# Ledger of designs, part 257: peptides against a protein of PDB entry 4GMN

Target 1, 375 residues: chain A of PDB entry 4GMN
Amino acid sequence: RYANITLLALVTLASIGTDFQETLVKGNQGSRESPISAADEEWNGFDDADGDAMDVDQKSSSGEDQEEDYEEIDVKEDDEDDDDDSITSEMQADMERVVGADGTDDGDLEDLPTLRELIQTAVPQLIRLSNLPIDSDESLTIQSHALSALNNISWTISCLEFANGENANIHNAWYPTAKKIWRKTILPILEADSADLKLATQVTSLAWAVARVLHGETPTDGNPHRKFISLYHSSKQQAGGNSNSIEEPEDPFQGLGVKCIGVVGSLAHDPAPIEVNREVGVFLVTLLRQSNNVPPAEIVEALNQLFDIYGDEELACDKEVFWKDGFLKHLEEFLPKMRTLTKGIDKRTQPELRTRADEALLNLGRFVQYKKKHA

## One batch from the design tools (peptide; made by RFdiffusion4, then SolubleMPNN)

Design b2_p25_7_s4 (from b2_p25_7, 13 letters changed)
Fold by OpenDDE base, seed 2:
Structure b2_p25_7_s4 (fold): chain B 375 residues (1-375), chain A 25 residues (1-25)
Amino acid sequence: as target 1 above (375 residues)
Amino acid sequence: SASSERKQLDIARELQLKRINEKLS
C-alpha cells in the first residue's frame, strides 16, 4: 500500500516536472513570436485556364459487382485527448511569473508557491528515497522513480536563464538543493560502482542537469569528472564486448556517452580548478582526434562543451589550458573531419542529428575564426 | 521521461546557440 502511493507520488512529481518544462518552453517561444505582420499579400487568383472537357465515353458495362456492405465500423477514435490537464492553474500562474518576473535576489519564492514546494518539500524527500538501501526490486523501483523525478525537476530548472542575474531568486533557492542532490544522491551512486548501466544512465542524466546550474561550483570531492570519464570509457568497452546491444537509445543524444560528455563539460566551466578544466578539455579534444570511432552525437556534444568552456577569453582556462595546450590547432585540424562526418549523416533517417551536426560545424568554423582573431 | 529529457536538451541547446552567437557576433 505505502509503496504504491509512493510510486504514484513519484510518477506524479516526474509528470509535474515535465509539464512545468513544457510551459516554460511555450512561454519562451511566445516571447520570440514577434507578430509576423500578416502582410496581406493578395493571393492573385489562379487564372481560369481553359478546361478542355474531354468527353469520357460512358461505357455502360453492367457488372453486378456485389455491394459488400462494408459496415463502416465508425471506430470513434475516441481522441483520448490525453490533454492530461495536469498543468494546474497554479502551475501555469507560477510559470507566467517565472517568465515575466524581474526576480528579487532574496531567494524567496513567495510568488512561486508550486516551485517553492517542489524545491523545499518534494526534492528533499526524493533525495531520501534515492538513498534507500537497495534490498529488493521494490526499493530499486523506488530509487529509479525518485531519480526520474529529480531528473525532470533538475532539468526543468536548468533550462532557466541564470546569466546576468536573471531568475536569481530561483537560482538562489535551487543552488543549495542542487549541491545536496550532488552530494547525497549522485556521488553515493557513482561511488557504488554498479554495473547497472540503467542506473548509471539515470544518475548521469541527473548529474548533467545539476551540473548545468552549478557548473564549476559543483563539489569537486572525490574527483567526479574522472568518475564520469571512467564511466564513459567503461560504457564503450562494455558495448564493444557484449553483443548484448544495450539498446542504444533511439535518440543518439540520450546515450550515456553524450550524458558523460555533458556532465564533464559542465564541471569544467569557470570557476572549476584549472587542473579539472585541463583534464576535461584534453578528454574532449581527444574525442575529436579519435572521431572515426566516436558516435556523431558525442562529437556534437563535445564541440558544444568546448565552445561553452573556452568561449570567453577573460577566463583563466583560456590562457592556462586552451592556448597553452594548443587546442586551437586540434579544432582547426578537426574542421575537415567534421565536414565529412556531417555530410555522412543521412538527413532522411537522422534529421535531428544532421541538423545538430550542421550547427556544430557552423559554430566550429566561427569559433576557430574568433579564436584566431583573439590570439 | 526520455521525451522530457529531449525537450530539455533542445531548450538547453537553443540557449547555448544563442549565447555562442552573441559571443561570436
Scores: peptide ipSAE 0.104, ipTM 0.774, DockQ to the pose 0.731; fails the geometry check
Fold by OpenDDE base, seed 3:
Structure b2_p25_7_s4 (fold): chain B 375 residues (1-375), chain A 25 residues (1-25)
Amino acid sequence: as target 1 above (375 residues)
Amino acid sequence: SASSERKQLDIARELQLKRINEKLS
C-alpha cells in the first residue's frame, strides 16, 4: 500500500518535471523562429514491459443466467471535461515569470511558488528516496523512479539561462540543492560500484543535468570525473563482450557514452582544478584521435565540450592545458576526419545526428581559426 | 571575427541545450 502510493507520487513528480520542461521550451521558442527538431527525447520512457498478458483461457463455465435485474443506476456521466490541462495555471504562471523576470539577485522564489515547492519540498524527498537501502525489487523501483524525477527536474532547471545574472533567483535556490543531489544521490551510487548499467545510465544522466549548472564548482570529493571516465571505458568493454547488446537507445545521443562525456566536460569548466581540466581535456582529445572506434554522437559531444571548456582565452585552462598540451594540433588533425565522419552520416536515416555533426564540424573549423588567431 | 565566432559557438550551445531540452519532453 504505502509503496504503491510512493511510486504513484514519483511518477507524478517525473511527469510534472517533463511538462515543466515542455512549456519552458515553448516559451523560449516564441522569441526565435529557428526550428529545433524535437527528436532528442531523453524521456527514459517506462518500457512498458509487455507483460505478455497470458491468455488465461478463462473457460467459460456456463454459469446459469440469473437475470438479476441490475437496476440501471443512472450514473450521470458527469462529463468531467478532462481539461487535461496537464500544466496547472500556477505552473504556467511560474513559467511566464521565468521567461519574463528580470531576475532579482535574491535567491527568493516568492514569485515562483511551484518551483519553490519543487526545489524545497519535493527534491529533498526524492534525494531521500534515491538513498534508501536496496533490500527488495520494490526499493530498486523506488530508487529508479526517484532518479527519473530528479533527472527531469535537474535537466529542466539546467535549460534556464544563468549567464549574465539571468534567472539568478532560480540559480541561487537550485545551487545548494544541486550540490545536495551530487553529494547525497550521485556520489553514493557511483561509490557502490554496481555492475547495473541501467542504474549507471540513470545516475550519469542526472549527473550531467546537475553538472550543467554547477560546472567546475561541482564537488570534487572522490574525483568523480575519473569515475565517469572509468564508467565510459567499462561501458565500451561490456558492449564488445556480451552479445546481449543492451538495446542501444534509438537516439544516439541517449547513449551512456554521450552522457559520460557530457558529465566530465561539464566538470572541467572553470573554476575546476587545472588537473581535473587536464585529465578531462586529454580524455576528450583522445576520443578524437581514436574516432574510428567512437560513435559519431560521442564525437559530436566531445567536440562541443572541448569548445565549451576552451572557448575562453582568459581562463587558466587555456594557457595551462589547451596551449601547453598542444590541443590545437589535435583539433586541426581531426578536422579532415570530422568532414569524412559527417559526410558518412545519412541525412535520411539519421537527420538529427547529421545536423549536429554538420554544426560540430562548422564549429570545429571556426574554433581552430579562432585559436590560431589568438595563438 | 573572433566575437562573431564566439557568438556562433554560443548559439550552437543554445541549440545543443534546446535539443537536450527536447530530450526531456
Scores: peptide ipSAE 0.026, ipTM 0.646, DockQ to the pose 0.048; fails the geometry check
Fold by OpenDDE base, seed 1:
Structure b2_p25_7_s4 (fold): chain B 375 residues (1-375), chain A 25 residues (1-25)
Amino acid sequence: as target 1 above (375 residues)
Amino acid sequence: SASSERKQLDIARELQLKRINEKLS
């Protein structure tokens, strides 16, 4: 019974996160399509309609003070040690510490009450539900739904622009919660090293959504970039051995390999440690060198991550990694391979993949030219 | 989930392409 209610609540939270996304997306699209033409609609003044003063007589009824003598019922607390699966006092204290810890300026979400409730009330509960011991198929189902709800919320927030101080209130409210999702949900699941590819795909999708906001400020504890690189390689080894096609997701960009690339790329952004940036950069460049054995969607994502990481010459990673490790040469050598790869994608059967590959090829040419000019 | 993540990926990709074009212009 409780599990069905929990599942319904998780499905409802995942739906609310989706509806909130559609609202944010419409808000961002609406701000592009509506130039506020200041239509000078003359606000015609309210006519002074004669308000008849109805004299409501204040009747004074003196209700009597009945002193009801509340007898103190001395309820004896019988200490029955019922091992009820109650919210452990530690889990409550961890929830209170979620809400109570750093009294840093919790981004003022007064104007965004639904988002505030999602971040402050729903997400802490979802973090808890994602950390339950897996002892049953029911617990596994709860974890999967909690991860799906966290994924939808995190991806929604990750679609906001936070550059140049845009949406700073949302960023400030989300940032501590995003770090908590990382430390309490993502890291424990990655450390459990389960052979469950479904769980690995869910946690990697969530990690990508979280890392798209935190970037190089994502907690580096336990070198999570190496865990995702390892997961990338492990996923390729498992797919190669069993001729049972794990049905590659119908969308090439929903594959575990693409998600791993998206996570590690996001983790490598400034202010990431230079060694984290280097290890990720070398991984991404190595995918381009091995492109004959890499799905086109992973190549597109790896290129896009390389452009975002190394697109700024003022960053320490430009001098310390991009130029020192000779990445420009590898990108130049990859240009003719990318042209061949892109031309090999059928526009009729895979129109999206072809469009994204054409864009990545165009950007690769521009990026190489840019870097040559600023060498 | 998958349809939502796809829409999110598309928005993310548009924002990424915008940033790349702004830096490369």
Scores: peptide ipSAE 0.097, ipTM 0.772, DockQ to the pose 0.741; fails the geometry check
Fold by OpenDDE base, seed 5:
Parts: C-alpha cells; structure tokens; sequence
Structure b2_p25_7_s4 (fold): chain B 375 residues (1-375), chain A 25 residues (1-25)
C-alpha cells in the first residue's frame, strides 16, 4: 500500500517534470523565429577560381516514371486526446511566466508558487528517496523513479537562460538544491561503483542536467570528471563484449557515452580548475583523434563541448590549455575527417544525426577560422 | 523520459549554436 502510493507520487512528479519541459520547449520555440535564415546572406564564399569543369556528359536516360499510386492509407489519427491532465493550470501559468519573462523581472519565487514547491518541497524528498538503502527490488524501483523525477526537473531548469542575470531568482533558488543533488544523490551513486548500466545511465543523465547549470562551480570533491571519463571507457568495454543484451538506445544522442561527454564538458567550463579543464579537453581532443572508433553522436557532442569550453578568449583556459596544449592543430587535422564522417551518415535512416553532424561540421570550420584570427 | 531529455538537448544545442554564431560574427 505505502509502496504503491510512493510509486504513484514519483511517477506523477516525473510526468510533471516532462510536461513542464514540453511547455518550456514550445514557449522558447515560439519566440525563436530562428534568425538562421537571415545569416545565410553574408557568407562571402571563398573565390576559389580554377577548378576545371570536367564535362561529364551523363546522358539522362528517361526512366519511365511508374506512378505507383501510393494509396494514402488514411491513418485515422485517433486523436487519443490523452488528456494527460497532469499539468495543473497553476504549473502551466508558472511555465508561461518563466518562458515569457524577458529576464528583467528579478521577481521573487513568490510569483512562481509551483516552481517554488517543486524546488523546496518535492526535490528534497526525491533526494531522500534516491538515497534509500537498496535491500529489495522495490527499493531499486523507488530509486529509479526518484532519479527519473530529479532528472526531468533538473533538465527542465537547465533549459532556462541564466546568462547576464536572466532568471536570477530561479537560479538562486535552484543553485543550492542542484549542489545538494550533486553531493547527496550523484556522488554516492558514482562512488558505489555499481555494475548496473541502467543506474549509471540515470545518474549520468541527472549529472549532465545539474552540471549544465553549475558548470565549473560543480563540486570538485572526489574528482567527478575522472569518474565520468572512467565510466565512458568502461561503457565502451562492456558494449564490445555483449553485443546482444544492451539495446543501444534508438536515439544515438541518448547513449551513455554522449551523456558522459556532456557531463565532463559541462564540468570543464570556467571557473573550473585549469587541471580539470585540461584533463577534460585532452579527453575530448583524444576522441577526435580516435574518431574512426567513436560513434558519430559522441563526436558531435565532443565538438559542441569543445566549442563551449574554448569559445571565449578572455577565459584562463584559452591561454593555459587551448593554445598551450595545441588544440587548434588537432581541430584543423580533424576537419577533413569530420567532412567524411558527416557525409557517411545516411540522411534517410538517421536524419537528426546527419543534421547535427552538418551543424557541428559548419561550426568546426567557423571555430577554426575564429581561433586562427585571434591567435 | 528519453523524449523529454532529447527535446532538452535540442534547445540546449540551438542556444549553443546561437551563442557560437554571435561570438564568431
């Protein structure tokens, strides 16, 4: 009886965190008419003059267009109005305020009562439930659901902009709670060194969400970046042996390897200790050097993390790590490999992976040019 | 869960691309 009530409450909290995120996504997409369409004009292409036009006179054989009459199977969208009425009108109103808040209202969490109760009341209970002694399959289930709820909440909050003092009230309320999740939930699970890949994936996802807000201010106790690098390597050794048992997530970006890269990348941001930054930067650059044996999604994530970490020349890590350790040369040497890798991704079978690889390739070219100009 | 995290990663990447483009322009 109590177990079922606890499980239902955890499932409800996990649902709320998902739906809250979907509302945030829709609100942020609606305000972002992506100005990507306007920036296409000023790419003054290099006038590379001389390439001889080989006249390959490939005669267009007029193959008869057999109009195969694709019967429109009128898949009645059964609008299963899954009225998952899980979003209370109060939660929706709080999300609309957070999405519509143009960062200027240093409003107290008084104006966000649902978010306040989520951070102050729900999260501390979820932290407690994630730390229960594991003595039964029921306690494992409770831990998994508590981690899922913490993950969804932490990821949702990590999608808010906190730059330039935006959402400072939410940041200030979340920051001590995020540190508590890290120290009380993430670190103890990582230190237990469980062979459970499901638990490792859940805690790594949560760690990424938390580290996306805390960045280099994430607690350095026990060198967590090294634990996630070790977990990355261990995950590769296990995947190579048992090809049958781990359903690789259908989404390449949901893999444990990608999550490990996302965590360590986030941990390496300023004001991270320079040695933490260096160890992570060397790890990421080493993935690019070994790219023939690395999944494309992990290469895309490693590039994105490198751009975020080293995209600011005013940061100490630019001089002390990026330039000092010669990272530019490794990025330049990787450009032709990235072009080959990206072209090798089938647009039909993996459209998202291809799009993200095309974007990462474009950004790699721009980043190399930027760094050469500011050398 | 997985769908939620994916949507979050997409927003994060769009924000990242915007910041990179603003710094590289």
Amino acid sequence: as target 1 above (375 residues)
Amino acid sequence: SASSERKQLDIARELQLKRINEKLS
Scores: peptide ipSAE 0.106, ipTM 0.776, DockQ to the pose 0.691; fails the geometry check

Design b2_p25_8_s1 (from b2_p25_8, 14 letters changed)
Fold by OpenDDE base, seed 4:
Structure b2_p25_8_s1 (fold): chain B 375 residues (1-375), chain A 25 residues (1-25)
Amino acid sequence: as target 1 above (375 residues)
Amino acid sequence: SSEAEREQLRRQYELRQKRIDAKLA
């Protein structure tokens, strides 16, 4: 009874995190619809060209209407009341405010009561539930649901713009909580060294969402970048042995390899230690060198992480790692390989992968030119 | 859960592209 209530509450918290995401996406799409100026493009009427109606007289073969008496199988639609946990009016109002507000810098969430309760009340409980001793299938299920709820909340917040002081109130409220998720949920699960690939995928997704906000300010305790690099390599060794059992996610960007790259890339941003940055940078460049044996989605993510890490010439990692370790040469040598890889992706069968590969190829060309100009 | 994470990844790529385009402008 209590377990079912806890599971229901965890599912509801995961749904709330999803609903916030959907509302944020819809709100940001609505702001990008600049009013289509109704330029009255006079649709110049198609000229009525007098095309001669040739009377093709094809014969009315009267096929007999066999009334096949389709027995009306009264499929009782059991109205499963899908309790579509619809975005509450309060959640909608919070998300509309997040899209429109020049946030105050004080970390006050007075104007965002639902988000405040998620960060201050729900997340600390989810952290506790995700860090319970695993002694039963029930405790494993609770951990999985707690991780899913933390993942959805963390991803939603990580998709807010925090550049130039935007959403500073949300950033300041989330930042200490994100560090708690890292130290109390992510690190303990990584230290347990579980062979459970499902759990590894969940914790890696959560780690990516958290690291996308914390960047190089992510706690370096226990060298987590090396653990995610090791997890990347271990996942490749397991996939090569058991061809049958790991349903590769239908979405190539949901793969554990992509998630590992996303985490370690995010951990390597300034102000990360130069040694951490170097180890991650070498890992990412090594994937490009070995691209013949690397899934295209992982190459796309590795490129994107390299652009994010080394896209600022004022950062210490530009001089001490990018230029010193000769990364520009490796990126330039990879351009023709990336063109071949991108052209090999079928637009009809893998439209998203093709779009992301075309973007990464474009950005690789631009990035190489930029770095050559600023050498 | 999976569709939510997918939409977050899409948004990530869009935000990244905007930042790259803004740095190259």
Scores: peptide ipSAE 0.294, ipTM 0.876, DockQ to the pose 0.708; fails the geometry check
Fold by OpenDDE base, seed 2:
Structure b2_p25_8_s1 (fold): chain B 375 residues (1-375), chain A 25 residues (1-25)
Amino acid sequence: as target 1 above (375 residues)
Amino acid sequence: SSEAEREQLRRQYELRQKRIDAKLA
């Protein structure tokens, strides 16, 4: 009984986290529809060139082809648009405030009561549920659902812009909770060194979402970057040996390898310790050097992480790692390989992977040029 | 969960592209 209620509550919290995300995305799209004033540029009509009326003769062939009355079976697609508008009017109003608020740095969530309750009331319970002793299939199910709910919430929040003091109230409310998720949920599961790749994928996804907000301020206790690098290598060894198809996620960007790269890349951002940055940077550059044996999606994520980590020349990691360890040479040497890799992706079968690879290739060229200019 | 993560990754790519474009301008 309690387990079913807990499960239902966890599924509901996971749904709320998804709906909250969709509303954030829709609200950010609506603010970009500044009406392009259709300046009525009078497109002056193309001159009607006198097309000669060639008199093609009306040959009357009377073929009585029987109109087979295909009864248009009006398949009423009952579009059960179960628009389960499970977004409460209060959540929608909170989301409109998050999207529409000019950054009045009132560092309180007073204007965001639903988000406040989610962070202050729901997340601490989810952290507790994710830390239950695993002694039954029921406790494992509860942990999985708690991780899924934490994942959806953490990802949603990680999609807010926090640069330049944007959403500072949300950032300040989330930051201590994100650290608590890291220390109480992520680290204990990661330290248990479970052979369960499903659990490893769930915790790594959550770790990525959390690390996208905490960056280099992520707690360094127990060197988590090395654990995720180890998990990356272990996942490759298991995928190569056991033909037990853990269903590779249909989306190449949902793979455990991509998630590990996303986590360690995020952990290496400023103000990460230079040695953490170096170990991650060397790992990422090593993936590019070994690109023939690395999935294209992992190469795309590794490049993107390298751009995010080493994009700023004012950061200590630029001088102490990027230039000192000769990363520019490795990126330049990788350009022709990236062109070949990107061209090898079929646009018809893998349109998203191709788009992301084309973007990463473009950005790699730009990044190499930028770094050469600022050498 | 996975669709939420996809849309979020998409948004991250757009934000990254904007930052790169702004830095190159």
Scores: peptide ipSAE 0.289, ipTM 0.878, DockQ to the pose 0.630
Fold by OpenDDE base, seed 5:
Order: structure tokens, then C-alpha cells, then sequence
Structure b2_p25_8_s1 (fold): chain B 375 residues (1-375), chain A 25 residues (1-25)
């Protein structure tokens, strides 16, 4: 009885965290309807002049139109009344305020009562539930649901812009709670050294969401970046051996490898210790050097993390790591490999992966040029 | 959970692209 009520409450909290995200994304899309004037600044593309037009002979084989009578399966739109009742009017009002709020500095969430209750009341209970002794399948289920709820809340908050003092009230309220999630949920699970890849994936997803807000201010106790690098390597060794492969997630970006890269990348941001930054930077650059054996989604995430970490020339890591360890040369040498990799992704079967690879390729070219200009 | 994380990941890429475009402009 109590377990079922706890599970229902955790599922409900995980749902609320999802719907909160969707509302936040919709609200932040509505603010985009400001007509960004299409300043068609013609970025003068590289004249890739070598159009060897291989004349692929148009053999017009008149394949007969077999009109396969696609029986219009009248998929009754069962009006699944999407009980969109999960977004409380209060949560919607909080989202509208978050999108519009000039952040007051005091971390006071007086105007955001639902978000306040999530951070102050729900999250501390979820941390407690995620850190219960695992003595039964029921306790594992409770932990999994608590991690799912923490994940959805943490990811949602991580999608807020906190640059330039935006949403400072939410940042200031979340920051101590994010550190508490890290110390009380993430670190204990990582230290337990469980062979459970499902649990490892859940905690790594949560760690990524938390680290996307804390960045280099994430607690360095126990060298978590090395634990996630180790987990990355361990995940690759297990996928090669046992045919009980956890079904590779249908989404290439939901893989444990991508999540590990996302975590360690986020941990390496300023003001991370230069040694942490260097170890992560070397790991990421090493993935690019070994790209023939690395999933394309992991390459995309590794590039994106490198751009985010080393984008700012005023940061200590630019001089002490990026330039000192010769990362520009490795990025420039990777550019032709990235073109080949991106062209090898089928747009029909993997449209998202192709889009993200095209973006990462574009940004790699721009980043190399930027770094050469600021050398 | 997976759908939420997918949408958040999409949002991350969009925000990153805006930051890159603003920095290179």
C-alpha cells in the first residue's frame, strides 16, 4: 500500500517535470516570434570547386506503376483525451512568469510557488528516496522512479538561460539543491560501483542535467570526471561482448556514451581546475582521433562540448590547455573526417543525427577559423 | 523520461547554436 502510493507520487512528479519542460519550451518558442530580420548575410561559402560531375546515366527504367491499393486503414483517431490535465494552471502561470521574469537577485521564488515547492519540498524527498538502501526489487523501483523525477526536474531547470543574470532568482534557488543532488544522490551511486547499466544510465543522465547548471562549480570530490570517463570506457567494453546488449536506444543521443561525454564536458567548464579541464579535453580530442570506432552521436556531442569549453579566449583553459596542448591542430585534422562522417549519415533513416552532424561540421569549420584569427 | 530528455537535448542544441552564431557574428 505505502509503496504503491510512493510510486504513484514519484510517477506524478516525473510527469509534472516533463510537462513543465514542454510548457517552458513552448513559452520560449513564443518569445522567438520576434521577427529576427533575415539578415541574409551571405556567408561566402568555400568554393569547393572540384565538382567532378560523375554523369550518373539516367537509365529511365519504366518500372510499372503497380498501384498497390493502400487500404486506407481508417485509424480511428481514438481521441485519447490526452489528459493534458497534468499541467496545473499554477504551473502554467509559473512558466509564463519564468519566461518573462527579469530575475530578482535574491533567489526568492515568491512569484513561482509551484517551482518553489518542487525545489524546496519535492526534491529533498526525491533525494531521500534515491538514497534508500537497496534491499529489494521494490527499493530498486523506488530509486529508479526517484531518479527519473530528479532527472526531469533537473533537465527542465537546465533549459533556462542563466547567462547575463537571466533567471537569477531560479538559479540561486536551484544551485544549492543541485549541489545537494550531486553530493547525496549522484556521488553515492557512482561510488557504489554497480554493474547495473540501467542505473548507470539514469544517474549519468541526472548528472548531465545537474552539471549543465553547475558547470565547473560542480563538486570535485572523488574526481567525478574520471569516474564518468571510466564509465564511458566500461560501457564500450560491455556492448562488444554480451548479446544481452541493452537495446541501443532508438535515439543515438540517449546512449550512455553521449551522456558520459555531456557530463564530463560540463564538468570541465570554467572555473573547473585546469587539471580537470585538461583530462576532459584530452579525452574529447582522443575520441575525435579514434572517430572510426566512435558512434556519430558521441562525436557530435564531443565537438559541441569542445566548442562550449574552449569558445572563450579570456578563460585560463584557453591558454593553459587549448593552445598549450595543441588542440587546434587536432580539430583541423579532424575536419575532413567529420565531412566524411556527416555525409555517411542517411538523412532518411537518421534525420536528427544528420542535422546535428551538419551543425557540428559547420561549427567545427567556424571554430577552427575563429581560433586561427585569435591565435 | 526519454521524451523529456530528448526535448531538453534539442533545446540545448538550439541554445548552443544561438550562442555560437552570436559569437561569430
Amino acid sequence: as target 1 above (375 residues)
Amino acid sequence: SSEAEREQLRRQYELRQKRIDAKLA
Scores: peptide ipSAE 0.290, ipTM 0.876, DockQ to the pose 0.662
Fold by OpenDDE base, seed 1:
Structure b2_p25_8_s1 (fold): chain B 375 residues (1-375), chain A 25 residues (1-25)
Amino acid sequence: as target 1 above (375 residues)
Amino acid sequence: SSEAEREQLRRQYELRQKRIDAKLA
């Protein structure tokens, strides 16, 4: 009885986190409709050019209208309006404020009551539920749903722009909570060293979402980057042995390997310790060198992480890792391989993967040129 | 959950592309 109520509450919180995300995405699409300035097309006048009336003869061929009585089968589509009533008017209003905030309204979270309650009230409960002792299938189910809710919330927040002080109020509210998720949910699950690949995938997804906000300020205690690198390698060893391949997720970018790369890449951003940056950078460059045995989606994510980490020449990691460890040479040597890999992706069967690979290839060429100019 | 994460990954790639284009311009 109590477990069913807890489960329902967790499913509801996971739904709220999804709906909040969808509303963020929809609101950000609406703001990109810059009003097409209706350029006043000055209606330049109707010049009365002379109408030569060519008489085209109306030949009246009387085709017999066979009225085929198509009985309109009134298939009452019972529009089960799945009134996904999940988007409360309050969540929508909070979302409109988050998306419509022209970066200048560093308003207090007082103006975002749903987001405030989500961060301050709901997330601390989800952290507690995710950290329950696993002693039953019911406790495992509760943990999974708590992780799903935390994942959806964390991913949603991680897609806000925080550069240049944008959304600083949300960032400042989320930052201590994100560190708490890391220390109280992610680290304990990673330290338990469970052979459960489903749990590992859930915690890695959550870790990626959290690390996309915390970046190099993610707590480095216990070397979590090495745990995710180890998890990456372990996941590859299991896929090779048993023909019970856990169905590779239909989406190549939802794979545990991609998620591991996303986490460790995010952890390596400034101000990460140079040694953490180096270990991650070497891992990512090693994937490119071994690209023949690496899924294309993991190569795309590894490239994107390398661009994000080493894009800035003012950062200590540029001199101490990128140039010192000779990463430019490895990227340049990978260009022809990336062209071959990208061309090998079928646009018909994998259009998204092909698009992302084409983008990563373009960016790799540009990045190599940029780095050569700033050498 | 998976659809939510998929859409966020898409948004991440778009934001990254904008940052790269702005830096290389």
Scores: peptide ipSAE 0.294, ipTM 0.879, DockQ to the pose 0.678

